# Peptides against a protein of PDB entry 6B4J, part 18

Target 1, 315 residues: chain A of PDB entry 6B4J
Amino acid sequence: DITMQWYQQLQDASMQCVLTFEGLTNSKDSQAKKIKMDLQKAATIPVSQISTIAGSKLKEIFDKIHSLLSGKPVQSGGRSVSVTLNPQGLDFVQYKLAEKFVKQGEEEVASHHEAAFPIAVVASGIWELHPRVGDLILAHLHKKCPYSVPFYPTFKEGMALEDYQRMLGYQVKDSKVEQQDNFLKRMSGMIRLYAAIIQLRWPYGNRQEIHPHGLNHGWRWLAQILNMEPLSDVTATLLFDFLEVCGNALMKQYQVQFWKMLILIKEDYFPRIEAITSSGQMGSFIRLKQFLEKCLQHKDIPVPKGFLTSSFWRS

## One batch from the design tools (peptide; made by RFdiffusion4, then SolubleMPNN)

Design b1_p10_3_s3 (from b1_p10_3, 4 letters changed)
Fold by OpenDDE base, seed 3:
Structure b1_p10_3_s3 (fold): chain B 315 residues (1-315), chain A 10 residues (1-10)
Amino acid sequence: as target 1 above (315 residues)
Amino acid sequence: VKPVVFPLPP
């Protein structure tokens, strides 16, 4: 399976990255610990500062992240920080930065869907300049949300139930599994972030180049989802999230082919979702239904709320 | 169920 090979390759690359900076992370040396913490803050704080408020602030954050990844010193916590402070500094920062982008999906975007766009445009722009960060974003995303690949992890003989739950993307703390609503909320945030990344380009970059992970991956994702058996509540939720965020972009890119796919979703795939939907899960089902019906009726997919306009970049 | 072969974009 090509999809599973791709998944495994990204996980292997992520694991190799962790091994590469193990010296920095496992060091008992006080100076190494200080450098690690400074680098971690320098990588993650700018991402946390991403907001929907102003394009100028977003550019400042982008420039800071890019400077850090380029080996330039940046100010963080009142200190000058550089990846050159340790031979493993760049690998560590790339890993932590990618991890933080995905974390903003599962936390910030999960709670505020419109936050997907400013986070995604920064992530996309950084990915263009730093491909390894992009691969690590995918690795983190796939690990936390296997539905972003997409694939459904299987229970293996001898596996602990908690480990299987974690593989499915659930948080398990103190032998308590995450509630389904919270799980779906986090998965939704990550899918929405991904759907935003694949359609957005950093406006101050070289837009003549091909998007490093563009809408073709959105098409692939949809095709793969439709070739899989639906999961109760999960499929209806995430399919809606994906289409709400990137459906307009896919419509513009693929035109007639997109509408054929949307009709297929409504006529062939939607009944399969219905067949596995319980009375307690009708909310996600109804939401997807209403979205599909509205889009097909109007022959249009609305621009998602929070989409970055020209006025945002002039602010 | 015949897998719907969506033409992969080139």
Scores: peptide ipSAE 0.034, ipTM 0.674, DockQ to the pose 0.613
Fold by OpenDDE base, seed 4:
Structure b1_p10_3_s3 (fold): chain B 315 residues (1-315), chain A 10 residues (1-10)
Amino acid sequence: as target 1 above (315 residues)
Amino acid sequence: VKPVVFPLPP
């Protein structure tokens, strides 16, 4: 399966990255530990500062991240920090940066859906300049949210239940599995972030270049989802999240083909979702239903709430 | 920009 090969390739690349900087992460040397912590902060703090407040502030954050990845010194915690402080510094920073972007999907976007757009536009812009960061974003995303690939992990003979639950994307702590609502909330955040990344371009970049991971991957995602049996609650939830965030962009890009896809979803795929939906899962089902019906009736998909306007970039 | 054409899912 080509999709699974792609998934595995990204995971392997991520694992190799971890092995590359293991000397930095496992060092007992006090100076190496200090460098590690400084680099980790320099990579992650700017991402946590991303907000919808002002475009100018977002540009400053972007410039700081790009400077760090370019080997330039940046100020972090009152210190000058550079990836050149250690031979493994760049790989470590790229990995931690990518991890942090996905974590913001998992946490910030999960709680505040509008946060997807400023995070995504920075991630997209950084990906354009630093492709390895993009690959690592995908690796982290796919590991935490297999539905972003998409695939549904299966229970294998001899597998521990907890390991299966983790493969599905659940957090398991002290033999307690995460509640379904929290699980879906995190998955939603990551899917929404992904849906935002594939449609957004950094406005100060070279727009003549092809998006490094653009809307064609959104089309691929939809195609793959529709070729899979729906998963109870998960499919209805994430399909809605995806379409709400990037449906307008897909409509503009694929036009008639997009509407044919949407009709196919409503007429052929939605009944399959209905067939596996229990009474306790009607919320996600109804939300998707209403969204599809509204979009088909109006022959339009609204611009998502939180979409960055021209006024944002002038602020 | 001409829209990219992809096949519909089966």
Scores: peptide ipSAE 0.035, ipTM 0.659, DockQ to the pose 0.126
Fold by OpenDDE base, seed 1:
Structure b1_p10_3_s3 (fold): chain B 315 residues (1-315), chain A 10 residues (1-10)
Amino acid sequence: as target 1 above (315 residues)
Amino acid sequence: VKPVVFPLPP
């Protein structure tokens, strides 16, 4: 399977990255530990500062991240920090930055859906300038949310149940699996972030270049999902999340083809979701139903709440 | 912009 090969290549690259900076992470030297901590903070704090408040502040955050990745010194915690402080510093920062973007999907976007857009536009812009960060974002995203590929991890003979649950994206702590609602909330956040990334371009970049991971990947995702058997609660939840965030963009890009796909979802795929939906899972099902019916009735998909407007960039 | 003809699911 080409998709699984691509997924494995991303994971292998991510693992290789971790091995590359192992010297920095495993160092017992006090100075190396300090550098590691400073680099980790420099990579992650700016991402945590991303907000919907002002475009000017978002630009400052972007410029800081880009400067760090470009080998320039940046101020972090009252110190001058640079990836040049250690030979493995750049690889470490790229990995931690990518991890943090995905974590913001998992946590911030999961709780505040509108946060997807400012996070995504920064991630997209950084990806355009630093392709390796983009690959690492995908590696982190797909590992935490295999449904973003999409694929369903398979149980292998001899595998521990907990390991399989983790492969499915569940958190398992003290032999207790995460509650389904919390699991779906985290998956929703990551899918929403992904759906935002594939449609947004950093407005201060070279707009003449092709998006490094654009809407064609959104179309592919939908096509793959529709070719898979639906999963109880998961498919209805994530399909809604994806369409709510990037449906308008897909509609504008693919026009008639998009509407054909939406009809296919409603007429052919939705009954298959219904067939596996229990009475306790009707919430996600009903939400998807209402969304599809509204969109088809109005022949329009609304611009998602939190979408960045020209006024945001002038603030 | 060449329409990316992704095959619609069958």
Scores: peptide ipSAE 0.035, ipTM 0.644, DockQ to the pose 0.112
Fold by OpenDDE base, seed 2:
Structure b1_p10_3_s3 (fold): chain B 315 residues (1-315), chain A 10 residues (1-10)
Amino acid sequence: as target 1 above (315 residues)
Amino acid sequence: VKPVVFPLPP
C-alpha cells in the first residue's frame, strides 16, 4: 500500500531525526542541558502564544519562529537563544516545534475549535519556508492520529493490549486507557488542525507558490475514508470535524466534483455509518446527519467559525 | 466492496 509506505517513511524520518539529536537530549553536561532547555522553550513557547486575538501578534510569533529556524538569535526567557548553540540544535528545534504544533491540535483545538485557524496558518507558513518542519508535523500528527492518514492500526499476534491502544491513538497512563470521549476530543482537535492547515496560506508569504500540503491532500483523505469501513463513533465524529473545517474550501476548489462526493457520502456511506452506530453514539451520528442534510439542502458549506478574515489581519 | 475511485486532480 503506497499510503502505508509513505506513512512509514515519515515515521522513519522522524525516528532518524530523534537519533540525530540524541547527543543533545541525552547529555548530562550542565551546559548542554541548559542549551536543550533554552532551545525547547524557544521552539514551543511561541506556538503556545498563538491566539485568535490579533493578526499583528500572530505575525510576531511567526517571525520569531522563522528567525529561530533560520539560525538567527531570538529572545526566550530573557536569554538570547540560537540553534547554532549546538550542532544538533536545528534538528532538535524542528522536531520540537512540529511536535508542539500537533500538541496544540491535540489540546487547544480539541477544547477550542476556533483555535485551529491561527495555529494552522502559522504552521502552514512555517512549512512553506521549512519543509522539514512540515514532514515532522505530518509524522507527529499521523502517529498520534492514524485516522488522519487514514488507516486503522491492526492488532498483531503477541502485541500487548496497551501498545495496541496506543497505536490506535489512545493515551495509556499507569495501565489506564483514556475515556472514549477524551480520545475522540483529542482526535477531533488534530483532524480539525489538519483540515485547517491544508487550506490556509500565510498571507505574508509567496502565495503564488503551490501549497506544500494543500487541499489535494484533503480530497485524498476523503477518498480514502470513503474506501474504508466506517468505525463506530470515530468515523462520524472525524468526518464531521473534517467537513466542518475544510468543506467550504473543498467546495470552492472542486465544485461539482465535491458535491458529487458529498452526495455519495450522504447516500452510500452514511447508511453504512448508521448501521454500526449504537444508541449511545447517536450524538456524533446526528451531528453528521444534520450537517450533511443542511449542506445538501442549501447547496452550500458554511465558512467555518473562527476562519481568519481580513479584519483579523488588520488588527 | 468496489473501491470508490475519486479522480485526484492532476
Scores: peptide ipSAE 0.036, ipTM 0.681, DockQ to the pose 0.590

Design b1_p10_4_s1 (from b1_p10_4, 3 letters changed)
Fold by OpenDDE base, seed 4:
Structure b1_p10_4_s1 (fold): chain B 315 residues (1-315), chain A 10 residues (1-10)
Amino acid sequence: as target 1 above (315 residues)
Amino acid sequence: LPPVVFPLPP
């Protein structure tokens, strides 16, 4: 399976990255510990500062992240910090930065869907300049949300239930599995972030270059989902999230082919979702239904709420 | 079910 090979390749690359900087992370030396903490803060704090407030502020954040990844010193916590402070500094920063982008999907976007767009445009712009960060974003995303690949992890003989739950993307703490609503909320946030990344380009970059992970991956994702049996509640939830965020962009890019796919979803795939939907899961089902019906009726996919306008970039 | 092969538009 090509999809699973791709998944595994990204996970292997991520694991190799962790091994590469293990000397920095496991060091007992006080100076190495200090460098680690400074680098971690320098990588993650700017991402946490991303907001919908002003395009100028977003540019400052982008420039800071790019400067750090370029080996330039940046100010963090009142200190000058550079990846050159340690031979493993760049790998560590790339990994932690990618991890933080995915965490913002999992946490911030999960709670505030509109936050997907400013986070995604920075992530896309950084990915364009630093492809390794993009691969690590995918690795983190796929590990936390296998539905972003997409694949549905299966229970294997001899597997512990908790390990299976974790593979599905659930958090398990003290032998307690995460509540379904919280799980779906986190998965939704990550899918929405991904759907935003694949359509957005950093406006101050070279727009003549091909998007490093563009809408073709959105088409691939949809095709793969449609080739899978639906999963109860999950498929209806995430398909809606994906289409709400990137459906307009897909419509513009793929035009007639997009509408053929949307009709296929409504006529052929949606009944399969219905067949596995319980009475307690009708919320996600109804939401997807209403979205599809509205879009087909109006022959339009609305621009998602929170989409960055020209006025945002002038602020 | 036959794989839904969506031709990528050019």
Scores: peptide ipSAE 0.025, ipTM 0.676, DockQ to the pose 0.540
Fold by OpenDDE base, seed 1:
Structure b1_p10_4_s1 (fold): chain B 315 residues (1-315), chain A 10 residues (1-10)
Amino acid sequence: as target 1 above (315 residues)
Amino acid sequence: LPPVVFPLPP
């Protein structure tokens, strides 16, 4: 399977990245430990500062991340920090930065859906300038949320149940699996972040270049989902999340083809979701139903709440 | 990523 081969290549590249900077991460030297912590903070703190408040502040954050990745010194925690402080510094920072973007999907976007857009536009802009960060974002995202590929991990003979649950994206702590609602909340955040990334371009970059991971990947994702058997609660939840965030952009890009796909979802795929939906899972199902019906009735997909306008960039 | 051919109705 070509999709699984691509997924495995991303995971292999991510694992190789970890191996590349293992000397920095495993060092017992006090100076190396200090450098590691300074680099980790420099990579992750700016991402945590991303907000919906002002475009000017978002630009400052972007410029700081880009400067760090470009080998320039940046101020972090009152110190001058550079990836040049250690030969493995760049690989470490790229990995931790990518991990942090996905973590913001898993946590911040999961709780505040509108946060997807400012995080995604920074991630997209950084990806355009630093392709390796983009590949690492995909590696982290797809590992935590296999449904973002999409694929369904399979149980293998001799596999521990907990390991299989983790492969499905569940958190397992003290032999207790995560509650389904919390699992779906985290998956929703990551899917919403992904759906925002594929449609947004950093406005201060070279917009003449092709998006490094654009809306064609959104179309592919939908096509692949529709060619898979639905999963109980998961498919209805994530399909809604994806369409709410990037449906308007897909509509504008693919026009008549998008509407044909939306009709196919309603008429052919939605009954298959219904057939596997229990009474306790009716919430996600009803939400998807109402969204599809409203969009088809109005012949429009609304611009998602939190979408960045020209006024945001002037602030 | 390889393109997934999705048969859309005509």
Scores: peptide ipSAE 0.024, ipTM 0.667, DockQ to the pose 0.144
Fold by OpenDDE base, seed 2:
Structure b1_p10_4_s1 (fold): chain B 315 residues (1-315), chain A 10 residues (1-10)
Amino acid sequence: as target 1 above (315 residues)
Amino acid sequence: LPPVVFPLPP
């Protein structure tokens, strides 16, 4: 399977990255520990400051992240910080930055769906300038949310149940598995972030270049989902999340082909979801149903709430 | 990745 091979290559590259900066992460030296903490803060704090408030503030955050990745000194916590402070500094910062973008998907976007757009546009713009950060974003995203690939992890002989639950994307702490509602909420946040990344371009970049991971990957994702057996509650939830965020962009890009796909979803795939939906899972099912029916009736997919407008960039 | 040609039903 080409998709699984690609997934494994991403995970291998991510693991290799971790090994590359292991000297920095495992150092007992006081100065190395200080550098590590300063670099970690410099990489992650700007991402946590991303908000829907003003385009000018978002640009400042982007410029700070780009400067850090470019080997320039940046101010963080009242200190001058640079990836040049350690030979492993760049690899460490790229990894932690990518990890933080995905973490904002599973935490911030999960709780505030509109936050997907400002986070995604920064991530997309950084990816254009720093392809390795993009690969690491995919590695982190796909590991935490295998449904973003998509694939369903399989239980292997001799595997612990907790390890299988983690492979499925569940958090397991103190031998307690995450509740299904919290799991789906985190998966939704990551899918929404992904759906936003594949459609957004940083407006101050070289927009003549092809998107490094564009809407063609959204089309691929839908195609692959439709060729898989639906999962109870999961498929209805994530398919809705994906279509709500990037359905308008896919409609504009693929036109008649997209509408044929949407009809196929409603007529052929939706009954398969219905067949596995229990009475306790009707919420996600009904939400998907109403979305599909509304879109087909109006022959339009609305621009998602929180989509960044020209007025946002002038603020 | 090659575009997965969605086999639209004929």
Scores: peptide ipSAE 0.024, ipTM 0.668, DockQ to the pose 0.136
Fold by OpenDDE base, seed 5:
Formats: C-alpha cells, sequence, structure tokens
Structure b1_p10_4_s1 (fold): chain B 315 residues (1-315), chain A 10 residues (1-10)
C-alpha cells in the first residue's frame, strides 16, 4: 500500500531526526542541558502565543520562528538563543516545533476550534520555507492521529492492549486509557488543524509557489475515508470536523466534483455509518447528517467560523 | 504521493 509506505517513511524520517539530536537530549553536561531547554522554549513558546487577536502579532510570531530556523539569534526567556549553540540544535528545534504545532491541534484547537486557522497559517508558511518542518508535522500528526492518513491500526497477535490503544491514538497513563470523549476531542482538534493547513497560505510569502501540502491531499483524504469501512463514532465525528473546516475550500476548488462526492456521502456512506452507530453515539451522526443536508439543500458550504479575513491581517 | 485521483464516480 503506497499510503502505508509513505506513512512509514515519515515515521522513519522522524525517528532518524530524534537519533540525530540524541547527543543534545541525552547530554549530562550542564551547558548542554541549558542549551536544550533554551532551544526547546524558543521553539515552542512562540507557537503557544499564536492567537486570533491580531494579524500583526501573528506576523511577529512567524518572523521569530523563521529567524530561529534560519540560524539567527532570537530572544527567549530574556536570553539570546540560536540553533548554532549546538551542532544538533537545528534538528532538535525543527522536531520540537513540529511537535508543538500538532500539540496545539490536540489541545488548543480541540477546545477552541477557531484557533485552527491562525495556527495553520503559521504552520503552512513555515512549511513553505522549511520543508523538513512540514514533514515532521505530518509525522507527528499521523502518529498521534492515524485517521489523518487515513488508516485504522490493527491489533497484531502478541501486542499489548495498551500499545494497541496508543496506536489508535489513545493516551494511556498509569494503565488507564483515555476516555472516549477526550480522545475524540483531541482527534477532532488534529483533523481540524490538518484541514486548515491544506487550504491556507501565509499571505506574506511567495504565493507563486505551489502549496507544499495543498487541497489535493484533502481530496485524497476524503476519497480514502469513503473507501474505508466506517468506525463507530470516529468516522462521523472526524468527517464532520474535516468538512466543516475545509468543505468550503474543497467546494471552490473541485466544484461539481465535490458536490458529487457529498451526494455519495449522503446516499451511500451514511447508511453504512448508521448501521454501526449505537443509540448513545447518534449525536455525531446526527450532526454530520444535518450539516450535509443543509449544505446540499442550500448548494453551499459556509466559510468556517474563525476563517482569517483581510481585516485580521490589517490588525 | 501521486495525487490518487480517485476516479470520481461518473
Amino acid sequence: as target 1 above (315 residues)
Amino acid sequence: LPPVVFPLPP
């Protein structure tokens, strides 16, 4: 399977990245530990500062991240920090930055869906300038949310249940598996972030270049989902999340073809989702159904709430 | 990945 090969290649690249900066992460030297912590903060704090408040602040954050990745010194925690402080500094920062973007999907976007757009536009813009960060974003995203590939991890003989649960994207702490509602919330956040990334371009970049991971990947994702058996609660939830965030963009890009796909979802895929939906899981199913029925009736998919407007960039 | 242009159903 080409998709699984690609997924594995991303995971291998991510693992190789970790090995590359192992000297920095495992060092017992006090100076190396200090550098590691400074680099980690420099990589992650700007991402946590991303907000829906002002475009000017978003630009400042972007410029800071880009400067750090470009080997320039940046101010972090009252100190000058540069990836040049350690030979493994750049690889470490790229990895931690990518990890943090995905973590914002799990946490911030999961709780505040509108946050997907400012995070995604920064991620997209950084990806254009730093392709390795983009690959690492995909690696982190797909590992935490296999449904973003999409594929469904399978239980293998001899596998520990906890390891299988982790493969499915569940957090397992102290032999306690994450509650289903929290799991779905995190998965939703990551899918929404992904759906935002594939449609957004940094407005101050070279817009003549092709999007590094554009809407064609969104089309692929939908096509692949429709070719898979639905999962109870998961499919209805994530399909809704995806379409709510990028459905308008896909409609504009693929036009009649996109509407044919929505009809296919309604007529052929809904019965399959319904057949596996328990009475306690009808909420996600009904939400998806109502969304699609409304879109098909009006022949329009609304612009998602929180979509960045020209006024945002002037603020 | 080659864009798997899933053939749109006709």
Scores: peptide ipSAE 0.024, ipTM 0.666, DockQ to the pose 0.114

Design b1_p10_4_s2 (from b1_p10_4, 3 letters changed)
Fold by OpenDDE base, seed 3:
Structure b1_p10_4_s2 (fold): chain B 315 residues (1-315), chain A 10 residues (1-10)
Amino acid sequence: as target 1 above (315 residues)
Amino acid sequence: LPPVYFPLPP
């Protein structure tokens, strides 16, 4: 399976990255610990500062992240920090930065859907300049949200139930599995972030180049989802999230092909979702239904709320 | 159901 090979390759690369900076992370040396913490803060704090408020502030954040990844010193916590402070510094920062982007999908976007766009445009721009960060974003995303690949993890003989639950993307703490609503909320945030990344380009970059992970991956994702059996609540939720965020972009890119796909979803795939939807899961089902019906009726997919406008970049 | 062959994006 080509999709599973791709998934495994990204996970292997991510694991290899962790092994590469193990010396930094496992060091008992006080100076190494200090460097690690400084680098971690320098990588993650700028991402947490991303907001929908002003394009100028977003540019400052982007420039800071790019400077850090380029080996330039940046100001963090009142100190000058550089990846050159340790031989494993760059790998560590790339890993932690990618992890933080996905975490913002999991937390911030999950709670505030509009936050997907400013986070995604920074992530896309950084990915364009630093492909390894992009691969690590995918690795983190795929691990936390296998539905972003998409694939459904399988229970293997001898596997602990908790480990299987974690593979499915659930958080398990103190032998307590995460509630389904919280799980879906986190998955939604990550899918929305991904759907935003694949359509957005950093406006101050070289836009003549091909998007490093563009809308063709969105088309692939939809195709793969439609070739899989639906999962109760999960499929209806994430399909809606994905189409709400990137449906307009897909419509513009693929035109007639997009509408054929949308009709296929409504006429063929949606009844299969309905067949597995319980009375307690009607919320996600109804939301998807209403979205599909409205889009097909109007022959339009609305621009998502929070989409970055020219006025945002002038602020 | 036959796999819906979505034409690969050009």
Scores: peptide ipSAE 0.027, ipTM 0.666, DockQ to the pose 0.622
Fold by OpenDDE base, seed 1:
Structure b1_p10_4_s2 (fold): chain B 315 residues (1-315), chain A 10 residues (1-10)
Amino acid sequence: as target 1 above (315 residues)
Amino acid sequence: LPPVYFPLPP
């Protein structure tokens, strides 16, 4: 399976990255520990400052992240911080930055869906300039949300149940698995972030270049999902989330082909979802149904709430 | 990833 091979390559690259900066992370030296913490803060704090308030502020955050990744000193916590402070500093920062973007999907976007767009446009812009950060974003995203690949992790003989649950994307703490609603909320946030990334370009970059991970990956994702057996509650939830965020962009890009796919979803795939949906899971099912029916009836997919407009960039 | 062109149903 070519998709699984690609997934494994991403995970291997991510693991190799961790090994590369192991000296920095495992150091007992007080100075190395200080550098590590300063670099971690410099990488992650700007991402946490991303908001829907003003385009100018978003640009400042982007410029700060880009400067850090470019080996320039940045101010963080009242200190001048640079990846040049340690030979493993760049790899560490790239990894932590990518991890933080995905974490914002998992946490911030999960709670505030509109936050997907400002986070995604920064992530996309950084990815254009720093491809390794993009690969690491995918590695983190796909590991936490295998449904973003998409694939369904399989239970193997001799595997612990908790490890299987973690592979499925569940959090397991003190031998207690995460509740399904919280699980789906986190998965939704990550899918929404991904759906935003694949459609957005940083407006101050070189727009002549091809998107490093564009809408063609969204088309692939949909096609792959439709070729898989639906999962109870999961498929209805994530399919809705994906289409709500990037459906308008896909419609504009693929036009008639997109509508054919949407009809296929409604007429062929949706009954398969219905067949596995219990009475307690009707919420996600009904939401997807209503969305599909509305879009097909109006022959339009609305621009998602929180989509960044020209006025945002002038603020 | 090579675009897995899933054949759209005809």
Scores: peptide ipSAE 0.028, ipTM 0.654, DockQ to the pose 0.113
Fold by OpenDDE base, seed 4:
Structure b1_p10_4_s2 (fold): chain B 315 residues (1-315), chain A 10 residues (1-10)
Amino acid sequence: as target 1 above (315 residues)
Amino acid sequence: LPPVYFPLPP
């Protein structure tokens, strides 16, 4: 399976990255520990500062991240920090930055869906300039949310239940599995972030270049989902999340082909979702139903709430 | 079920 090979390749690359900076992360030297912490803060704090408030502030954050990745010194915590402070500094920063972007999907976007867009546009812009960060974003995303690949992990012989639950994307702490609502909330946030990334370009970059991971991957995602058996509650939830965020962009890009896809979803795939939906899962089902019906009726998909406007970039 | 396939526009 080509999709699974791609998944595994990204995971392998991520693991190799971790091994590359192991000397920095496992060092007992006080200076190395200090450098590690400074680099970690420099990589992650700017991402946490991303907001919907002003485009100018978003540009400052982007420039800071790009400067750090470019080997330039940046101010962090009152200190001058550079990836050149350690031979493994760049790999470490790229990994932690990518991890933080996905974490913002998992946490911030999960709680505030509109936050997907400013985070995604920065991630997309950084990905364009630093492809390795993009690969690491995918690796982190796929590991936390296999539905973003998409694939549904299966229980294997001899596997512990907790390990299977973790493979499915659940958090398991002290032998207690995460509640379904919290699980779906986190998965939704990550899917929404991904759906935003694939459609957004950093406005101050070279927009003549092809998007490093553009809407064609959104089309691929939909095609793969439709070729899979629906998963109870999960498929209805994430399909809605994806279409709500990037459906308008896909419509504009693929036009007639997109509408054929949407009709197929409504007429052929949606009944399959219905067949596996229990009474307790009707919320996600109804939401998807209403969305599909509205879009088909109006022959339009609305621009998602929180989409960045020209006024945002002038602020 | 046959795989769903929609060609990408050029």
Scores: peptide ipSAE 0.026, ipTM 0.674, DockQ to the pose 0.528
Fold by OpenDDE base, seed 5:
Structure b1_p10_4_s2 (fold): chain B 315 residues (1-315), chain A 10 residues (1-10)
Amino acid sequence: as target 1 above (315 residues)
Amino acid sequence: LPPVYFPLPP
């Protein structure tokens, strides 16, 4: 399966990246520990500062991240920090930065859906300039949310239940599995972030270049989902999240083809979702139903709430 | 039953 091969290749690359900076992460030297912490903060704090408030602030954050990745010194925690402070500094920062972008999907976007857009546009812009960060974003995303690939992890003989739950994307702490609502909330955030990334370009870059991971991957994702058996509650939730965020962009890009796909979803795939939906899971099902019906009736997919406009960039 | 395969619309 080509999709699974791609998944595995990204995971292998991520694993190899971790191995490359193991010396930095495992060092007992006080100076190395300090450098590690400074680099980690320099990589992650700017991402946490991303907000929907002003385009100018977003540009400052982008410039700081790009400067750090370019080997330039940046101010972090009142200190000058550079990836050149350690031979493994760049690999470490790229990994931690990518991880943090996905965490913002998992946490910030999960709680505030509109936050997907400013985070995604920074991630997309950084990806254009630093392809390795993009690959690592995918690796982190795919590992935390296999539904973003998409594939459904399978239980294998001899596997611990907790390990299987983690493979499915659940958090397991002290032998307690995450509640379904929290799980779906985190998955939703990550899918929404992904759906935003594939459609957004950093406005201050070379926009004539092809998007490094564009809407064609959104089309691929939909096609793959439709070719899979739906999962109870999960499919209805994430399909809605995806279409709400990138449906308008897909409509504009693929036009008649998109509407054929949407009809296929409503007429052929939606009944399959219905067949596996319990009475307790009707919320996500109804939400998807209403969305599809509204879009088909109006022959339009609305621009998602929080979509970045020209006025945002002038602020 | 194996899931029905849906081709990409033309």
Scores: peptide ipSAE 0.023, ipTM 0.652, DockQ to the pose 0.485

